# Peptides against a protein of PDB entry 8PQO: the designs that were tried, part 42

Target 1, 252 residues: chain A of PDB entry 8PQO
Amino acid sequence: VLLKEYRVILPVSVDEYQVGQLYSVAEASKNETGGGEGVEVLVNEPYEKDGEKGQYTHKIYHLQSKVPTFVRMLAPEGALNIHEKAWNAYPYCRTVITNEYMKEDFLIKIETWHKPDLGTQENVHKLEPEAWKHVEAVYIDIADRSQVLSKDYKAEEDPAKFKSIKTGRGPLGPNWKQELVNQKDCPYMCAYKLVTVKFKWWGLQNKVENFIHKQERRLFTNFHRQLFCWLDKWVDLTMDDIRRMEEETKRQ

## One batch from the design tools (peptide; made by RFdiffusion4, then SolubleMPNN)

Design b1_p12_2_s1 (from b1_p12_2, 7 letters changed)
Fold by OpenDDE base, seed 2:
Structure b1_p12_2_s1 (fold): chain B 252 residues (1-252), chain A 12 residues (1-12)
Amino acid sequence: as target 1 above (252 residues)
Amino acid sequence: ALKELEYARAAT
């Protein structure tokens, strides 16, 4: 098991982020042709659990068409079916990813708290001390180009170049986080993403767990760079506007 | 909204 807490600081408010996150997901989905292929939505309903209220989704990602033929032919039954269970109770979210074949031997859990701070809270997910001491805190700086793979880099998605016309935020210089505290009119928040990865397979556990974390970090980095650079596109949208976009995306 | 796999798929 490998645990890391990714902390993503953004010059947006927690309330703004809710809109921006949904917009960015929808926008990314629009850019993906055939993105809905192999996705089966089993459940999409409101839930209440332990005082937590939100939207619960259960999706199955069928990867058979996404792998080479020889892999599909050799893959054990259920090995190419990924289950994603998500509890979205913003500002708290939880996603659990499992595989039918691996069962309890495979788990990706992503628990996110969105807080109006600069990533200064320790153990925001309230882990036991024994567990928390094994968690690596990883700060993602969306303005740091060195954290972005060259193949992922786009100038129009570079927070160090972007200037929001509507809000005046950006570009984010090397010391933007330190300077943010002096900008009283600029909101900020941190997404605390505790990622738990378990892959119990002899000889491959550490390699796969580290690989998955590497991919998650890459995903979080790119996503939040886009989210910020798309600020002018979503900052004036309402949640109703977002819901309309989501419905339009479903039809694509 | 944590649609991790959806975004991952769209981002690739």
Scores: peptide ipSAE 0.121, ipTM 0.825, DockQ to the pose 0.180; fails the geometry check
Fold by OpenDDE base, seed 1:
Structure b1_p12_2_s1 (fold): chain B 252 residues (1-252), chain A 12 residues (1-12)
Amino acid sequence: as target 1 above (252 residues)
Amino acid sequence: ALKELEYARAAT
């Protein structure tokens, strides 16, 4: 098991982020042809548990059509079905990813708290001390180009170049986080993303767990760079606007 | 929901 807490600081408010996150997901989905293929929605309903209230979704991603024929033919039963269970109680979210074949031997859990701070809270997910001491805190700086793979880099998604016309935020210089403290009119938040990865196969555990973390970090970095650079596109949107976008994407 | 897999797929 490998645990890391990714802390992403953004010059947006917690309330703004709710819209921006949903917009960015929807926008990315629009750019994908046939994005809904192989996705089965089992559950999509409100939930209430232990004082947590939000929306619960259970989706299955059927990967049979996404792998070569020989892989599909050799894959054990259930090996190509990925389950995503998500509890969205914003500003708290939890996603659990499992596989039918691997069962308890495979887990990706992503728990996120969105807080109006600069990533200074310790153990925001309230882990036991013994567990917390094994968590590596990883700060993602969306303005740091060195954290972006060359193949992922886009000038139009570079926070160091972007200037928001609607809000005046950006570009983000090398010391943008320090300067933000003195900017009374600029909101800020931190997404605390605790990622738990378990791949319990002898000989492959460390390699796969580290690989998955590397991919998650890459995803978080690129996503939040996009989210910020798309600020002018979503900052004035309502939740109804977002719902319409999601419906339109679903039809494609 | 976060829809991590959906975003990952769309972002690739």
Scores: peptide ipSAE 0.118, ipTM 0.825, DockQ to the pose 0.192
Fold by OpenDDE base, seed 4:
Structure b1_p12_2_s1 (fold): chain B 252 residues (1-252), chain A 12 residues (1-12)
Amino acid sequence: as target 1 above (252 residues)
Amino acid sequence: ALKELEYARAAT
């Protein structure tokens, strides 16, 4: 098991982020042709549990059509079906990813708290001390180009170049986080993303777990760079506007 | 809210 807590600081408020996150997901989906092919939504309903209230979703991603024929033929039963269970109670979110074939030997859990701070809280997810001491805190700096793969880099999605016309935020210089505390009119937040990865196969555990974390970090980095650079596109949108966009995206 | 696999699929 490999645990890392990714902390993404953003010059937006927690309330703004809710809009921006949904917008960015929808926008990214619009750029993908084919939409939800291979995605089965089993459950999509409100939930209340232990004082937590939000939306629960259970989706199955059927990857059979997404892999070459020879992979499909050789894959064990259930190996290409990935389950995503998500509890969305913004500003708290939890996603659990499992695989039918791997059963308890495979788990990706992503728990996110969105807090109006600069990533200074320790153990925001309230892990037991014994577990918390094994968590590596990883700070993602959306302005740091060195954290972006060359193949992922786009100038129009570079926070170090972007200037928000509507808010005046950006571009983000090398010391933007330090300077942010002195800008009373600029909101900020941190997304604390605790990622738990378990791949319990002898000889492959560390390799696969580290690989998955690498991919998650890459994903978080690119996503939040987009989110910030698209600020002018979503900052004035209402949640109703976002929901309409999501519905339109689902139809594609 | 963000669905990790959904976003990943859209982003790649």
Scores: peptide ipSAE 0.147, ipTM 0.835, DockQ to the pose 0.182
Fold by OpenDDE base, seed 3:
Structure b1_p12_2_s1 (fold): chain B 252 residues (1-252), chain A 12 residues (1-12)
Amino acid sequence: as target 1 above (252 residues)
Amino acid sequence: ALKELEYARAAT
């Protein structure tokens, strides 16, 4: 098991982020050419548990059409089905990814708290001390180009170049985070993303767990660079606007 | 809801 807490600081408020996140997810999905083939929505309903209220979704990603024929023919039952269970109670969110075949030997859990701070809170997910000491805190700087793979880099998604017309935020210089505290008109927040990766197969545990973390970090980095650079597109949208956009995206 | 796999597919 490998745990890391990714802390993404953004020059937006927690309330703004709720809109921006949903917009960016919908927009990214809309831009994807490889459609949602093989995605099955089993559950999409409100939930209430332990004072937490939100939306619960259970999706299955059927990968049969995404692998070579010989793999599909030899794959054990359930091996090509990925389950995603998500509890969205913004500003808290939890996603659990499992596989039918691997069962308890495979787990990706992503728990996110969105807080109006600069990523300075320790153990925001309230882990036991023994567990918390094994968590590596990883700060993601959306303005740091060195954290972006060359193949992922796009100038129009570079926070170091972007200037928001509607808000005046950006571009983000090398010391943008330190300068935030002196900019009373610029809100800020941190997404604390605790990622738990478990891959219990002998000889491959460390390799796969580290690989998955690398992919998650890459994902979080690119997403939040987009989120910020798309600020002018979503900052004036309401949640109702977002819901309409999501429905449109479903048709893709 | 945050859809990690859908987001990952779209973002990469």
Scores: peptide ipSAE 0.106, ipTM 0.819, DockQ to the pose 0.191; fails the geometry check

Design b1_p12_2_s2 (from b1_p12_2, 6 letters changed)
Fold by OpenDDE base, seed 4:
Structure b1_p12_2_s2 (fold): chain B 252 residues (1-252), chain A 12 residues (1-12)
Amino acid sequence: as target 1 above (252 residues)
Amino acid sequence: ALTELLYARAGT
């Protein structure tokens, strides 16, 4: 088991982020998957548990059409079906990812708190001390070009180049986080993403767990760079606007 | 949520 807490600082408010995240997920999904191909929604309902109240979703991602033919031909039954169970109680969210074939031998858990701070809180997810001492805190700087793979880089998604016309935010220089403290009119937040990865296959545990973390970090980095650079597209949207957009997408 | 599976869903 490998645990890391990714802390993504953004020059947006927690309330703004709720809109921006939903918009950016929808936009990125359209750009990459063509509108949700291979996604089966099993459950989508409100939940209430232990004082936590939100929306529960259970989705299956069927990856058969997303892998090369030879992989599909060799893959065991269920190996290409990824189950995602999510409890969304923004500003808190929990996602559990499992695989039918690997069963208990595979788990990705992503627990996120969105806080109006600069990533300064320790153990925001309230782990036991013995568990918390094994968590590596990883800061993601969306303005740091060195954290972006060359193959992922797009100039139009570079926070160091982007200037928001609507808000005046950006571009983000090397010391943007420190400068943000002096800007009382600019909101900020941190997404604390505790990622738990379990891959219990002897001989491959560390390799695969580290690989998955590398992919998650890459995903978080690219996504939040997009979210910020798309600020002018979503900052004036309301949650009602987002709901309408989601309904329109479902009809397609 | 969908954010965590963007690249996985995109596939090849």
Scores: peptide ipSAE 0.051, ipTM 0.757, DockQ to the pose 0.157
Fold by OpenDDE base, seed 3:
Structure b1_p12_2_s2 (fold): chain B 252 residues (1-252), chain A 12 residues (1-12)
Amino acid sequence: as target 1 above (252 residues)
Amino acid sequence: ALTELLYARAGT
């Protein structure tokens, strides 16, 4: 098991982020081709549990068409089906990814708290001390180009170059996070993403767990760079506007 | 994009 807590600081408020996240997801979905192939939505309903109120979704990703024929033919039953269960109770959300064949030997869990701070809270997910001591805190700096793969880099998605016309935020210089404290007109937040990866397969555990973490970090980095650089597109949108956009995206 | 596209839309 490999646990890391990714802390993404953003020059937006928690309330703004709710809109921005949904917009950016919808926008990214439009830009991705073939991302929805083989996706089955089993459940999409509101839930209430232990004072937590939100939306629960259960999706299955069927990968049969995404692997070579010989792999599909040799794959055990359920091996090519990935289950995603998500509880979205913003500002808290949890996603659990499992595989029918691997059962308890495979788990990806992503738990996120969105807090109006600069990523200074320790153990925001309230883990037991014994578990928390094994968590690596990883700060993602959306302005740091060195954290972005060359193949992922786009100038129009570079927070170090972007200037928001509507809000005046940006560009983000090397010390932008430290400067936020002195900028009363600029809100800030941190997304605390605790990622738990478990892959129990002889000889491949560490390799796969580290690989998955690298992919998640890459995803979080690129997504939040986009979110910030698209600020002028979503900052004036309401939740009703977002809902309308999502309905349109579902039709695509 | 995959992970964000998935769990971020769960709350809509």
Scores: peptide ipSAE 0.051, ipTM 0.774, DockQ to the pose 0.233; fails the geometry check
Fold by OpenDDE base, seed 1:
Structure b1_p12_2_s2 (fold): chain B 252 residues (1-252), chain A 12 residues (1-12)
Amino acid sequence: as target 1 above (252 residues)
Amino acid sequence: ALTELLYARAGT
């Protein structure tokens, strides 16, 4: 098991992020080819659990069409079905990813708290001390180009070059986080994303767990760079606007 | 969810 807490600082408010995240997910999904192919939504309903209230979703990602024929033919039953269960109780979210074939031997859990701070809270997910000492805190700086793979880099998604016309935020210089303290007009938040990865196959555990973390970090980095650079597209939208857009997309 | 983007990219 490998645990890392990714802390993403953003020059947006927690309330703004709720809209921006949903917008950016939708737009990024549109930009990816085959985004909806092989995705089955089993459940999408409100939930109440342990004082937590939000929206629960259960999706299955069928990867049969995404792998070579020989892999599909040799894959055990259920091996190419990935289940995603998500509990969205913003500002808290939890996602659990499992595989039918691997069962308890495979788990990706992503638990996120969105807080109006600069990533200074320790153990925001309230882990036991023994567990918390094994968590590596990883700070993602969306303005740091060195954290972006060259193949992922786009100038129009570079926070160091972008300036929001609607809000005046950006560009983000090398000391932008420190400067936020002196900018009372600019809100800020941190997404604390505790990622738990378990892959219990002898000889491959560390390799796969590290690989998955690298992919998650890459995703978080690119996504939040996009989210910020798309600020002018979503900052004036409401949650009702987002809901309408989602409903319209579902009907198409 | 962010995870959807990961799997969407994997399918590209």
Scores: peptide ipSAE 0.040, ipTM 0.754, DockQ to the pose 0.151
Fold by OpenDDE base, seed 5:
Structure b1_p12_2_s2 (fold): chain B 252 residues (1-252), chain A 12 residues (1-12)
Amino acid sequence: as target 1 above (252 residues)
Amino acid sequence: ALTELLYARAGT
């Protein structure tokens, strides 16, 4: 098991992020897989549990059509079906990813708190001290080009070049976080993403767990760079606007 | 596939 807490600082408010995240997810989904091919929604309902109140979803990702033929031919039963259970109680979110074939030997859990700070809180997810000491804190700087793979880099998604016309935020220089503290009119937040990865197969555990973390970090980095650079597209939208957009997409 | 999962999570 490998745990890391990714801390993503953004020059937006917690309230703004709620809209921006939903917008950016919708846009990114369109760009990647054409709107959810191979996705089966089993459950989508409100929930109340342990003081949380939000939306619960259970989805299955069928990967049979997304892998090479020889992989599909050799894959055991259930190996290409991934289950995603998500509890969205913004500003808290939890996602649990499992696989039918691997059962208890595979787990990806992502728990996120969105806080109006600069990533300074320790153990925001309230782990036991013995567990918390094994968590690596990883800061993601959306303005740092060195954290982006060359193949992922796009100038139009570079926070160091982008300036929001509607808000005046950006571009983000090398010391943008320090400068932000002195800017009373610019909101900020941190997304604390505790990622738990378990891949309990002898000989491959560490390699696969580290690989998954690298992919998660890459995804978080690129996504939040996009979210910021798309600020002018979503900053004036309301949650009602987002809901309407989701309904329109559902009809397509 | 992994990207889809993360984006789906955020969109729920």
Scores: peptide ipSAE 0.040, ipTM 0.758, DockQ to the pose 0.399

Design b1_p12_2_s3 (from b1_p12_2, 6 letters changed)
Fold by OpenDDE base, seed 3:
Structure b1_p12_2_s3 (fold): chain B 252 residues (1-252), chain A 12 residues (1-12)
Amino acid sequence: as target 1 above (252 residues)
Amino acid sequence: ALKELLYQLAAT
């Protein structure tokens, strides 16, 4: 098991982020050529548990059409089905990813708290001390180009170049985070994303767990760079606007 | 396809 807490600081408020996140997810989905095929929504309902109220979703991603024929033919039953269970109670969110075949030997859990701070809170997910000491805190700086792979880099998605017309935020210089505290008109937040990765196969555990974390970090980095650079597109949207956009995205 | 799925999963 490998745990890391990714802390993404953004020059937006927690309330703004709710809109921006949903917009960016929808927009990114539209820009993708695939990914919608083989998605089955089993559950989509409100939930209430331990004072937490939100929306629960259970989706299955059927990957049979996404793998070579020989893999599909040899794959055990359930091996090509990925289950995603998500509890969205913004500003808290939890996603659990499992596989039918691997059962308890495979787990990706992403738990996110969105807080109006600069990523300074320790153990925001309230882990036991023994567990918390094994968590690596990883700060993602959306303005740091060195954290972006060359193949992922786009100038129009570079926070160091972007200037928001509607809000005046950006471009983000090398010391943008330190300067936020002196900018009364610029809100800020941190997404604390605790990622738990378990891949219990002999000889491959460390390799796969580290690989998954590397991919998650890459995804978080790119996503939040997009979110910020798309600020002018979503900052004036309402939740009703977002809902309409999501419905359109579902048709893709 | 896998990358796209992972992106959506991570974003939520």
Scores: peptide ipSAE 0.032, ipTM 0.734, DockQ to the pose 0.568
Fold by OpenDDE base, seed 2:
Structure b1_p12_2_s3 (fold): chain B 252 residues (1-252), chain A 12 residues (1-12)
Amino acid sequence: as target 1 above (252 residues)
Amino acid sequence: ALKELLYQLAAT
């Protein structure tokens, strides 16, 4: 098991982020080829649990068409089906990813708290001390180009170059986080993303767990760079606007 | 966030 807490600081408010996240997910999805191919939505309903209220989704990702033929032919039954269960109770979110074949030997859990701070809270997910001491805190700086793979880099998605016309935020210089505290009119938040990865397979555990974390970090970095650089596209949208957009997308 | 990754995997 490998645990890391990714802390993504953004010059947006927690309330703004809710809109921006939904917009950016939708926009990113549009940029992907194939759309929802291989995605089966089993459940999409409101839930109440332990005082938490939100939206619960259960999706299956069928990867059979996304792997080489020889892999598909050799793959055990259920090995290419990934289940995603998500509890969206913003500002808290939880996602659990499992595989039918691996069962308890495979788990990716992503728990996110969105807080109006600069990533200064320790153990925001309230882990036991023994567990927390094994968690690596990883700060993602969306302005740090060195954290971005060259193949992922786009100038139009570079927070160090972007200037929001609507808000005046950006560009984010090397010391933008330190300077942010002096900008009283600029909101900020941190997404605390606790990622738990378990892959119990002899000889491959560490390799796969580290690989998954590497991919998650890459995803978080690129996504939040986009989210910020798309600020002018979503900052004036309301949650009602987003919901309307989602409904329109469902009809397509 | 993993949703996006899985979406990419499913879409590719």
Scores: peptide ipSAE 0.031, ipTM 0.722, DockQ to the pose 0.141
Fold by OpenDDE base, seed 4:
Structure b1_p12_2_s3 (fold): chain B 252 residues (1-252), chain A 12 residues (1-12)
Amino acid sequence: as target 1 above (252 residues)
Amino acid sequence: ALKELLYQLAAT
């Protein structure tokens, strides 16, 4: 098991982020061909549990048609079905990813708290001390180009170049986080993303777990760079506007 | 964020 807590600081408020996140997800999805082909939505309903209230979703990603024929033929039963269970109670979110074949030997859990701070809270997810001591805190700086793969880099999605016309935020210089505390009119938040990866196969555990974390970090980095650089596109949108966009995306 | 990754994978 490999645990890392990714902390993404953004010059937006927690409330703004809710809109921006949904917008960015929808926008990113529009840029992909095929839409939700191979995705089965089993459950999509409100939930209340232990004082937590939000939306619960259970989706199955069927990857049979997304892999080469030889992989499909050799794959064990259930190996290409990924289950995603998500509890969306913003500002708290939890996603659990499992696989039918691997069962208890495979787990990806992503738990996110969105807090109006600069990533200074320790153990925001309230892990047991013994577990918390094994968590690596990883700070993602959306302005740091060195954290972006060359193949992922786009100038129009570079926070170090972007200037928001509507808010005046940006560009983000090398010391933008330190300077942010002195800017009373600029909100900020941190997304604390605790990622738990379990891949219990002898000889492959560390390799696969590290690989998954690498991919998650890459995804978080790119996503939040986009989110910030698209600020002027979503900052004035209402939740109703976002919902309409989501529905349009689902139909593609 | 994994949702995006899985979504992209399923969309390809």
Scores: peptide ipSAE 0.032, ipTM 0.726, DockQ to the pose 0.140
Fold by OpenDDE base, seed 1:
Structure b1_p12_2_s3 (fold): chain B 252 residues (1-252), chain A 12 residues (1-12)
Amino acid sequence: as target 1 above (252 residues)
Amino acid sequence: ALKELLYQLAAT
């Protein structure tokens, strides 16, 4: 098991982020050809548990059509079905990813708290001390180009170049986080993303767990760079606007 | 979070 807490600081408010995240997810999905193919939604309903209230979703991603024929033919039953269970109680979110074949030997869990701070809170997910001492805190700086793979880099998604017309935020210089403290009119938040990866196969555990973390970090970095650089597209949208957009997308 | 990656996989 490998645990890391990714802390993503953004010059947006917690309330703004709720809209921006949903917009950016939708936009990213639209940019992908054949988005939603092989996705089965089993459950999409409100939930209430232990004082947590939000939306619960259970989706199955069927990967049979996404792998080479020989892989599909050799894959054990259930090996190409990935289950995603998500509890969205913003500003808290939890996603659990499992595989039918691997059962308890495979787990990706992503728990996120969105807080109006600069990533200074320790153990925001309230882990036991013994567990918390094994968590690596990883700060993602969306303005740091060195954290972006060359193949992923786009000038129009570079926070160091972007200037929001609607809000005046950006571009983000090398010391943008320090300067933000002195800018009382600019909101800020941190997404604390605790990622738990378990891949219990002898000889492959460390390799696969590290690989998955590397991919998650890459995803978080690119996504939040986009989210910020798309600020002018979503900052004036309401949650009702987002819901309408989602409904329209479902009809297509 | 991983939705984006899974969406990419589904879109591939």
Scores: peptide ipSAE 0.033, ipTM 0.727, DockQ to the pose 0.140

